# Ledger of designs, part 61: peptides against a protein of PDB entry 3OGK

Target 1, 307 residues: chain A of PDB entry 3OGK
Amino acid sequence: ATPDRLSRRFPNLRSLKLKGKPRAAMFNLIPENWGGYVTPWVTEISNNLRQLKSVHFRRMIVSDLDLDRLAKARADDLETLKLDKCSGFTTDGLLSIVTHCRKIKTLLMEESSFSEKDGKWLHELAQHNTSLEVLNFYMTEFAKISPKDLETIARNCRSLVSVKVGDFEILELVGFFKAAANLEEFCGGSLNEDIGMPEKYMNLVFPRKLCRLGLSYMGPNEMPILFPFAAQIRKLDLLYALLETEDHCTLIQKCPNLEVLETRNVIGDRGLEVLAQYCKQLKRLRIERGADEQGMEDEEGLVSQRG

## One batch from the design tools (peptide; aimed at target 1 F27 Y240 R286)

Design b1_p25_2 (made by RFdiffusion4)
Pose (drawn by RFdiffusion4):
Structure b1_p25_2 (pose): chain A 307 residues (1-307), chain P 25 residues (1-25)
Amino acid sequence: as target 1 above (307 residues)
Amino acid sequence: SLEELEISEKRTIALDKFLEKVKKE
């Protein structure tokens, strides 16, 4: 339908969600220029959806111009913006929205592709934003943003509940973790072990409410930092973990309250057996495919009828 | 109590990039 039709039928929308490219685009089957331009919709938002407080674009093309218009037109009213698997914008567009939308509660860019010219957008949030409840750049290449800015955001945003990040060294986020007193969910970061520091981590202060998490590149040697509070974990994202079938069993075994598990097939039939009696409350399970070229990551990394 | 079960037969772009990086290392 045309944007005109949407605003005529529902002039007082508070919340809008638009999907563009077919689902196949998530698997590199759809041309990049196929469509899903968000622009006519932003123009319609500017003129006729004057009550909109939340926008979620999914698999759409979003330009800097379009986000500059959205930020100016909705400004302090934009409580939530989700750029979900979108493309076509840069850090200029992010900066525009974080400077004009001073009261953003939830900002999300998971799996989006954009050009990173600088890190001022995150710094701008750190300097002025107090209301942020959820910040999410989970699956994203950011090389110019400072972990100091993220820590500062945690110090200023009393209602921060959920943050998902890129390849920040976990050690650089120690300050962030102490400051994020209300943090219930964390995903991302980078656990980089060096033989030089056998106990490089073991001294992580995780927020005492963290119950939904996934630490990227987590190996067997760093896995134990979760044991002190594993009884509390309700959601686990081992999708980007570097741990073998045996290690999965050991960790899953310690999470009796786990309701959501996402993992690669390395979980193996053996891991599913463990999951079968320790985690009776499990509600959602997703077993993605792993490195399928040189053996199934190990000789148990195959799930079957047994699992 | 299981409401959703998904066993994926293929990979997403994001996971392909991750596994290629791990392979290069």

Design b1_p25_2_s1 (made by RFdiffusion4, then SolubleMPNN; from b1_p25_2, 12 letters changed)
Fold by OpenDDE base, seed 5:
Structure b1_p25_2_s1 (fold): chain B 307 residues (1-307), chain A 25 residues (1-25)
Amino acid sequence: as target 1 above (307 residues)
Amino acid sequence: SLEELIIEKERTVAQEKFLARVAAA
């Protein structure tokens, strides 16, 4: 498929998803003729796909110039931009997007690799956007953005329902959680254990509608913060939690309405048994490989074929 | 009833980064 063929065949296209090669290929020498660059697609979008409001690039090479061109071409007509596992851009490109696309509803950079120059893009988003519904920079490394801007976004975007972030200290997001009254999904953050202050997170107040959750670095000491609303949890992301098999069993037992679970191999066959026993509404299960497979083939913490 | 089961046989890039951070802490 080529950009020009797409526009000729589908001139009224509203949603475009482009998938590049598997990520493993992106870390090797990429030939110029690989076709993983979005540039020709952005050109085609600008010229011939004038009804396009949703763009999803997955595993593509995206430059700041590409983002700038896309931003200016679609402006407030752009409702969704997903840079899913993309690379090649800096925060200047993001700044261009949020500056020109002020009515964007979904902005995703999950697992993208970029050069961070400053935090202006999030500030600009906070200052001008009131339409945002989904913000996702999960599994990214932003060091120069402000949690205050995230709070401002929550205050101004009343339809904000899903937010996934990087390594914000959770206590810095108290204001955000208070402002995000309609938030249903939150993933990311950073829980930092403090032996001298074991209850530092116990009084954390989550949005009332929160039902899809993943707290990064959550260990068994922090896990009890979920117990007051565990019954309303529908999706649980434990991929980046620090829970052992027994911890999984404890938490799963408290989530009888769980529909989606994402976790590592540490759940083990025992955890799967508990899951089957207590979570009768479970629809989706994702199990990723963690460090747990090393040397634990015959013990708890490894999911077998029989499990 | 379970509708979707995803088993990742290989670690994702995100998972590798996470494990690296945990190991460094």
Scores: peptide ipSAE 0.390, ipTM 0.900, DockQ to the pose 0.638
OpenDDE base, seeds 1, 2, 3, 4: peptide ipSAE 0.270, 0.174, 0.063, 0.235; ipTM 0.699, 0.661, 0.694, 0.835; seed 3 fails the geometry check

Design b1_p25_2_s2 (made by RFdiffusion4, then SolubleMPNN; from b1_p25_2, 11 letters changed)
Fold by OpenDDE base, seed 4:
Structure b1_p25_2_s2 (fold): chain B 307 residues (1-307), chain A 25 residues (1-25)
Amino acid sequence: as target 1 above (307 residues)
Amino acid sequence: SLEELEIATERTVSQEKFLEREKAR
């Protein structure tokens, strides 16, 4: 569909999701007819979709100008913006969004590629937003944002229930976790092994309602930090954990209420057997390839047709 | 009971990045 056709057909549209081509098909020079740019859509949103409160761009090219136009056009009416695996913008564009859309509830940049100029966007969000429910910059590489701003967001946004972040050292998020009293989901961060301090994460206190989580780089030494509340875990993202097959088995056995598991093929047939045995409420299972492993079908760490 | 099963045979961009980081550690 074309933007103009959509607006004519649905002038009262409240939610728009646009899907571009997979990132692998995205090149530095995209043909004009590719349709991967959000610009014409943003123009149409600004002019004709005045009730739009939710925008989801997936695998689109998004410029700072596009974000600025969108931000100014929708302002506090914009409740959801998802830049899902998008590219072409900088943190200036994000700054424009959070500056003008001060009542935004969902802000997502998961797996988006951008140029980071500064951390002002998160600071601005922290200073002025009290409506945020979902913040997701999972699998992004922000280096200039402050964990203190994240803490401020948690303090000010009492409806904050889901936060997914990049490579924050988990210990820097202690204040955030303390403030995020209603947080149900957390993904990301970085667990960094320290041979000299093997238990450096053991005193980490998570929000009481936390039931969906994925800690990046979590190894078997860090895994025990989940054990006190493993029974309340409903969703685990182990895609970026450093767990072997036996570690998976150990953790899964402690999560009898697990409903969603995302992991790599390292779980193996053994892990799948344990999963079937202990997680009777499992509804969704995602297994990504991970490392290319060749071996026998029943070899530990490999998922076979037997599993 | 299990309602959705997804076996992803292709690596995502995020997975590739993760694997690179894993190797670097």
Scores: peptide ipSAE 0.308, ipTM 0.877, DockQ to the pose 0.623
OpenDDE base, seeds 1, 2, 3, 5: peptide ipSAE 0.249, 0.270, 0.277, 0.253; ipTM 0.849, 0.860, 0.863, 0.853

Design b1_p25_2_s3 (made by RFdiffusion4, then SolubleMPNN; from b1_p25_2, 11 letters changed)
Fold by OpenDDE base, seed 4:
Structure b1_p25_2_s3 (fold): chain B 307 residues (1-307), chain A 25 residues (1-25)
Amino acid sequence: as target 1 above (307 residues)
Amino acid sequence: SLEELIIEERRTVAQEKFLAEVAAR
C-alpha cells in the first residue's frame, strides 16, 4: 500500500499501523535499516488524514523531523503514538511529540533504538500532560530521565494504568508507585542485589490494582515481594527475570489467576507442568529461548518438545 | 483454556541484550 492510496480510500482513518519489517528482524535476521522510512506516511498523515488519532509504527525508520511534523500536524488530536522497535530518532523527536501532543494517552517506544540527548521529553510530559493512560519505553536505554518526572506523571495522570520502563532502580520508583493509584500494569525497572542488604526490596509498596507485572532482574531473593498479591496477578512477564526452574514453580503456584505468562525456556518442563496444574485461567503463553542449546528431555531449566 | 502459545526458538534482540547485561554484572 502507498500513503496516497490509503488517504484516498480512507480519508477518515482514525488509526494507522505500519509494519516496516518482517518479524524475522526480531532475531537480527533483517538489517535495521531495512523496511522503510515513515516520512512519506507522515506527509500523508499531515496533509490528508485529518482525523487520525492513533499511529503505530513498527520496525520503521523515524527521524526527529518526522516526529516533529507528525506532532504539529495532529497536535492534541493525537491520542496514541507507538514507536515499536523503531530507529532513527533522538529524544528531541520525543520532546516535540510531548510538547505539541499534550493530550496524548498512549506513548510507546518499546525496543526502539534512539540517541538520548537529554531527559527533557519526560520532564515536559510530566509538566503538561494529564491524559496519559499508557507509557511504555520498555527495553530502552534511558540514562538521563528522572524517576521524579515519572512520579509527577503518576500524580497528574489519574487514568494512568500501564507503565513500562527501562532500567530505573526500583527503589527510586517508590514515589511513583505511591502516586500511581490506578496503575494496573508495570514492567521494567532494575532490581539490584545487595549482599549486605538482603531485605532491600521487602518494603516496596505496589499500587493496589497492580495485576500485570514484570520486574527486570528479579531473582529468587526479590520474588517474595510479589507474594502478598500474587493471587491478584493476571499477567506476568518473566522474560527478564533471573528466576530458575524451581523459582518459576514457586511463583506460578502462587498465581492461580494467571492469564498471561511470558518467560524463557528456563521454566522447563517442570515449570510447564506446574503452570498447567495451578493456572487454569491461562490464555497466553510465550516462551523465549534463553539457553543456547536445546537440552535433553526432562532436563531442568529447559523446555523440551514434550513440554 | 490456552488460546495462544508462542515459542521463540531463537533469542530475540531484547533477550540478547538482556543476557549480555546479566553476564556483565
Scores: peptide ipSAE 0.352, ipTM 0.886, DockQ to the pose 0.708
OpenDDE base, seeds 1, 2, 3, 5: peptide ipSAE 0.341, 0.338, 0.338, 0.328; ipTM 0.880, 0.878, 0.881, 0.875; seed 1 fails the geometry check

Design b1_p25_2_s4 (made by RFdiffusion4, then SolubleMPNN; from b1_p25_2, 12 letters changed)
Fold by OpenDDE base, seed 1:
Structure b1_p25_2_s4 (fold): chain B 307 residues (1-307), chain A 25 residues (1-25)
Amino acid sequence: as target 1 above (307 residues)
Amino acid sequence: SLEELVIEERRTVSQEKFLAEVAAR
């Protein structure tokens, strides 16, 4: 889209952010010797920042030792830890955090890269935490954690409102969804289409307050599971959905209260028109324009530079 | 009304990972 076209469709646009070329600050472009180590900061936190409740590291190198030091230094005073696109640690570091910071409310490691040793960190969190409000390991690779621990967390943490996970089979999260009565946001999971069982997910019951959602690998056959509560959806993450342009149009029309949409360029100019027409509450729009050359786009599934 | 627009002109790391996973299915 061009600014002129955007202004016609969205006259109240207040912020525009364009990203084209990768920068050195991007996670995958940071070498080990970049110098973006958290160690000096952890030292400072430990020594001088005694009232610090919230820590957010973005694109930093974080070691298990750093996490251990941080955990012990802040203990139950630590309410928020965000390891945003960080690297250099293992699940041992996470275990230290959840072991020592029993009152943590927000734990994020979205898009972080780490070595997975076991699933003990999530188990420990499940066994002892009752304060958690936000748990986010979206776009991470955990193979050794248990969905049962996630269910336990949901049961024990009454204030749990946002959970973003990796590639759990959605059907394994049925117990979690049942337990997470106050959940407002869920992203991740894995929908696995079964041609022989098209209704595989039709009986999936979501938390009643769910209004921010992103289901990974959601295709047009699974999309109808959203229809019963589409009117209450405020945020959709379709970045990792398997929806074509027409599917976008179908879904968008059913979400008149949508405030935030994140999707790929497969939405197309047509999808943007539908979005502008039906979603008058839209506040934020993210479009990733990377070419979906692997058959994820139709001929119209492009947001043109002029569109 | 729309307040913020973010256009990512290249594949993000997450997108690349996702596409790789899709291809592996």
Scores: peptide ipSAE 0.247, ipTM 0.829, DockQ to the pose 0.654
OpenDDE base, seeds 2, 3, 4, 5: peptide ipSAE 0.177, 0.196, 0.185, 0.160; ipTM 0.796, 0.805, 0.797, 0.786; seed 5 fails the geometry check

Design b1_p25_3 (made by RFdiffusion4)
Pose (drawn by RFdiffusion4):
Structure b1_p25_3 (pose): chain A 307 residues (1-307), chain P 25 residues (1-25)
Amino acid sequence: as target 1 above (307 residues)
Amino acid sequence: SAELRREMEETLKKAPPIFEFTRPP
């Protein structure tokens, strides 16, 4: 339908969610220029959806111009913006929204593709934003943003509950973790082990409510940092973990309250067996396909009728 | 780290999940 039709039928929308490209686009089957331009919708928002406080764009083309218009038109009223699997914008667009939308509660860019010119958008949040509840740039290449800014955000945003990040060294986030007292969910970061520091991590202060998490590149040697509070973990994202079938069993075994598990097929039939009696409350399970070129990551990394 | 992540993302985009489960209410 046209944006005109949406605003005529529902002039007082508070929350809007638009999807664009077909689902096939998540698998590189849809041309990049196929469509899903968010612009006519932003224009309609400016003129006729004067009550909108939350926007979620999914698999859509979003430009800097369009986000500059959205930020100016909705300003302090924009409580939540989700750029979900979108493309076509840059850090100029992010900066525009974080400077004009001073009360953003939830900002999300998971799996989006954009051009990164600088890191001022994150610094701008660190300097002025107090209201942030959820910040999510989970699956994203950011090379110019400072972990110091993220720590500062945690110090200023009492209601910060959930943060998902890119390839930050976990050690650089120690300050962030101490400051994020209310943090219930963390995903991302980078666990980079060097032989030089056998115990490079072991001294992580995780927020004492963290129960939904996934540490990227986590190996068997760093896995134990989860054991002190594994009884509390309700959601586990081992999708980007570097741990073998045997290690999965050991960790899954320690999470009796796990309700959500996402992992690669490395979990193996053996891992599913473990999951079968230790985690009776499991509600959602997703086994993505792993590295399927040179053996199934190990000789147990196949799931079958047995699992 | 970025190269490794790109390789893992390319692998994940090659196909849907082998298995997905959702407990009905």

Design b1_p25_3_s1 (made by RFdiffusion4, then SolubleMPNN; from b1_p25_3, 13 letters changed)
Fold by OpenDDE base, seed 2:
Structure b1_p25_3_s1 (fold): chain B 307 residues (1-307), chain A 25 residues (1-25)
Amino acid sequence: as target 1 above (307 residues)
Amino acid sequence: TWEERRRILEELRRGPPILEYERPP
């Protein structure tokens, strides 16, 4: 479809999702810099799609200028912006979005590639937004943002229910978790093993409503932090966990209300058997391939047709 | 080692699943 054709056909469009790359991009065969540009769409949004409140760009090229134009065109009417695996922008573009769209409810940039200039965008969001429900920069690399701003967001945005982050040390998020009283979903962070301090995470307190979880780099030593509330877990993202087959079995047994599991083939047939036995409410299962490198291989970490 | 495995995982990104199951409504 073309932007102009869309606006003519649906002048009162409220939600737009654009996909700029083929599904084959999932195989990492297509360079990230190859894809559709959002520029003509942003132009059309600005001119003709004046009811648009939700924008989802997936695998598209997005410039700071595009974001600035979009931000100014929709301003506080923009409720959702998802830059899903996009590229071409910097944190200046994000700053423009949060500056002009102060009532944004969903801001996503999961798996997007960008140039990080500063952490001002998150600070601005923290200072002015009270509407945020979903914040997602999962699988991104922000080094200049402050966990304090995330805490401020949690304090000010009482409807905040889902937060997915990059490589924040989990201990830096203690204040965030305390403030995020209504948080239901958390993914990301970084659990860092410390042989000298094996219990460094044992005092971590999660929000009481947390039921969808994915902690990056969670190993068997950190896994017990979930046990106090494992029965209320409904979704687990274990794609970036460091769990062996037996660890999967242990955790799964403690999650009888699990509805969604995302993991890697290390779960194996044994893990799948345990899953079938203990997780009767399971609705979705996604298994991705693990690393092929030596040390990540497990003879039991194989998913067969039996499983 | 833990560190080695972590480094490997850091290089991993979401890709196509080898298995995907969804219970029908």
Scores: peptide ipSAE 0.170, ipTM 0.736, DockQ to the pose 0.439
OpenDDE base, seeds 1, 3, 4, 5: peptide ipSAE 0.158, 0.116, 0.104, 0.145; ipTM 0.732, 0.759, 0.729, 0.778

Design b1_p25_3_s2 (made by RFdiffusion4, then SolubleMPNN; from b1_p25_3, 12 letters changed)
Fold by OpenDDE base, seed 1:
Structure b1_p25_3_s2 (fold): chain B 307 residues (1-307), chain A 25 residues (1-25)
Amino acid sequence: as target 1 above (307 residues)
Amino acid sequence: TWERRRRIRAELERAPPLFEFERPP
């Protein structure tokens, strides 16, 4: 479908999801003329899709100009923007979005590649937004944003239920967790092992409603921080956890209400057996290949076709 | 180690999922 055809058919469109060229295997499903640029779509949105509230770009090239145009065209009517695995923009584009779309509820840039100029976009969001429900910059690298702005967002956005972040030191997010009283989902952060202070994370207090969790770089020493509320965990993202097969088994056994698990093949057949035994509510399982294969002399940490 | 963390990220970005299951409601 072309942008012009879409607007003619659906002038009152409220939600748009565009998928750029998938990884090489799905090349044939995308019209040839889709260079993966959002520009023609943003133009169409700006001119003809005046009721559009939700925009999701996946694997597309997005410029700062595109974001600026979108922001100005939709302003406070834009409720959802998802830049899923997109590229081509800078933090200036994000700044434009948060400056003009002050009632945005969902802002996602997960796995997007961008140039970071400053942390102003998050600061602006913190100062002016009270509507945010979902903030997701998981698997991104921001070096210039402040954890304090994230805390401010949590304080001001009472409906904030899901936050996924990059590599913030988890201890810098203590204030955020305290402020985020309604938070149900958290992913990201960074747990850093300290041999001299093995219990540095043991006093970490999570939001009471937290049930979807993925702590990056969580090892077996940090894993016990989840045990007090493991029974309420419904979703685990262990893709970036530093857990071995046995650690997976230990954690899974403590999560009887687990509905969604995402992990690496290090879970092994044993972990899958434990999962099947203890997690009867499991609805979704995703296993990815990880670097763990290169170091495992022992076959035990691999998922076989028997599972 | 920091190196292991970087490797995990790099590989996960490149590799398709080995297995994905969703139980119907």
Scores: peptide ipSAE 0.057, ipTM 0.760, DockQ to the pose 0.533
OpenDDE base, seeds 2, 3, 4, 5: peptide ipSAE 0.040, 0.041, 0.040, 0.041; ipTM 0.698, 0.711, 0.717, 0.713

Design b1_p25_3_s3 (made by RFdiffusion4, then SolubleMPNN; from b1_p25_3, 12 letters changed)
Fold by OpenDDE base, seed 4:
Structure b1_p25_3_s3 (fold): chain B 307 residues (1-307), chain A 25 residues (1-25)
Amino acid sequence: as target 1 above (307 residues)
Amino acid sequence: TWEKRKEILAQLRKAPPILEYERPP
């Protein structure tokens, strides 16, 4: 479809999702020529789609100018922006979005590739937004944003229910977790092993309503931090956990209310058996390939076609 | 360390799923 045809057919469109060309690339690799440019669509949005409040670009090329134009065109009417696996923008584009769209409820840039100039976009969001429900920059690389701004967002946005972040040290998010009283979902962060302090995460307090979780780099030593609330976990993202087959079995047994599991083939047939035995509410299972297929001596770490 | 993280991420790269199950609503 062309942008002009869209606006003519649906002048009162409230939600737009554009999908670019599927990438067959490794993690964080977005081909430059894949997905197409959002520019003609943003132009059409700006001119003719006056009721549009939700925009989802998937695998598209998005420039700062595109974001600026979109931000100014929709302003506080924009409730949802998802830059899903997009590329071509910088944090200046994000700054424009959060500056002009102060009532945005969902902001996603998961797996997007961008040039990071500064952390101002998150600071601006923290200073002015009180509407945010979903913040997702999962699987991104931000080095210049502040965990304190995330805490401020949690304090100011009482409807904040889902936050997915990059590689923040989990201990830097203690204040965030304390402030995020209504948080139901958290993914990302970084658990870092410390030989001198093996229990450094054991006192970590999670939000009371947390039931969807994916802690990056969680190993078997950190896994016990979930045990106090494992029974309330409904979704686990273990794609970036450092759990072996037995660790999966241990954790799964403690999550009888698990509805969604995303993990790697290290779960093995044994883990799948345990999952079937203990997780009767399971609705969705995703298993991706892990590094273990390339050389693990442990036959149990593989999911067979029989599993 | 950042280097360790990068290494882990390289090891845990996303790939097409080998199994996907979805229970009907």
Scores: peptide ipSAE 0.064, ipTM 0.716, DockQ to the pose 0.530
OpenDDE base, seeds 1, 2, 3, 5: peptide ipSAE 0.052, 0.063, 0.052, 0.055; ipTM 0.712, 0.716, 0.717, 0.715

Design b1_p25_3_s4 (made by RFdiffusion4, then SolubleMPNN; from b1_p25_3, 11 letters changed)
Fold by OpenDDE base, seed 5:
Structure b1_p25_3_s4 (fold): chain B 307 residues (1-307), chain A 25 residues (1-25)
Amino acid sequence: as target 1 above (307 residues)
Amino acid sequence: SWERRRRILEELRKAPPILEYERPE
């Protein structure tokens, strides 16, 4: 499809999703610059798609100018922006979005590659937005944003239900978790080993409605922090957890209401057996290939095609 | 370790999933 054809056929379009690469186009198989540019689409949105409130770019090249044009064209009518595995922009582009689209409900930049200039975009979002429901910069590397701004967002956006972040130290998010009273989903953060204080995370208090969770770098020493509310967990993202096969079995056994599991090959056939035994409500299962160490423990982590 | 963590992140982005299951409605 072309931008002009789209606007002619659907002048009242409210939601647009563009894919620049096929799903199988991993960076090891397909060159990164094979994807398309969003520029011609943003131009068409600005001129002819005046009812558009949801935009999803996947594997596209997006410039700051593109984001600025989109922001100004849609302003407070823009409810959803997803920059899914996109590249080409900086935090200035994000700043433009949050400055002009002050009623945005969903902002996603998961796995996007960008140049980080400062943390102003998150600060601006914290100062002016009260509509946010979903914030997702999962698997990104922001070093200049403040966890205090995230806390402010939680206090001001009472409909905030899903937050996925990069490598924030989890202890820096204590204030955020306290403020995010309606949060149902959290992914990301960083759990860091401390030999001198092995239980430094045991006093973490999570939002009471939390049921979808993925803590990055969670190991067996940190895993017990989930046990008090494991029965209410519906979705687990263990892709970036540091759990072995036995750890998976332990955790899964404590989550009888689990509906969605995403994990690595380390779960093994044994973990799958435990999953089948204890998680009767399971709806979706995703197993990725991870860089798990080869050894005696990982031998059990091999998933066969037995199913 | 930090190195292991980073390797996990990188390798997950390089290959498609081994298994993807969805219960029929």
Scores: peptide ipSAE 0.051, ipTM 0.715, DockQ to the pose 0.629
OpenDDE base, seeds 1, 2, 3, 4: peptide ipSAE 0.048, 0.047, 0.049, 0.048; ipTM 0.716, 0.694, 0.699, 0.700

Design b1_p25_4 (made by RFdiffusion4)
Pose (drawn by RFdiffusion4):
Structure b1_p25_4 (pose): chain A 307 residues (1-307), chain P 25 residues (1-25)
Amino acid sequence: as target 1 above (307 residues)
Amino acid sequence: SFTVKHVPTLTPSGELAEGIEVTRE
């Protein structure tokens, strides 16, 4: 339908969610220029959806121009913006929204593709934003943003509950973790082990409410930092973990309250057996496919009728 | 009850494959 039709039928929308490209686009089957331009919708928001406080674009083309317009038109009223699997914008668009939308509660760019010219958008949040509840740039290449800015955000945002990040060294986030007192969910970061520091991590202060998490590139040697509070973990994202079938069993075994598990097929039939009796409350399981070229990551990394 | 489904996924190399999704009701 046209944006005109939406605003005529529902002039007082508070929250809007638009999907664009077909689901196939998540698998590189849809041309990049196929469509899903968000711009007529932003124009309609400017003129006729004057009550909108939350926008979620999914698999859509979003330009800097269209985010500059959205930020100016909705300003302090924009409580939540989700750029979900979108493309076509840059850090100029992010900066525009974080400077004009001073009260953003939830900002999300998971799996979006954009051009990164600088890191001022994150710094702008660190300097002025107090209201942030959820910040999410989970699956994203950011090379110019400072972990110091993220720590500062945690110090200023008492209601910060959930943060998902890119390839930050976990050690650089120690300050962030101490400051994020209310943090219930963390995903991302980078666990980079060097033989030089056998105990490079073991001294992580995780927020004492963290129960939904996934540490990227986590190996068997760093896996134990989760054991002190594994009884509390309700959601586990081992999708980007570097741990073998055997290690999965040992960790899954320690999470009796796990309700959500996402992982690669390295979990193996053996891992599913473990999951079968230790985690009776499991509600959602997703087993993605792993590295399927040179053996199934190990000789147990197949799931079958047995699992 | 449990609903088990085969769903499309990608390998790390970007090749199309299938995964498994399970939902409890």

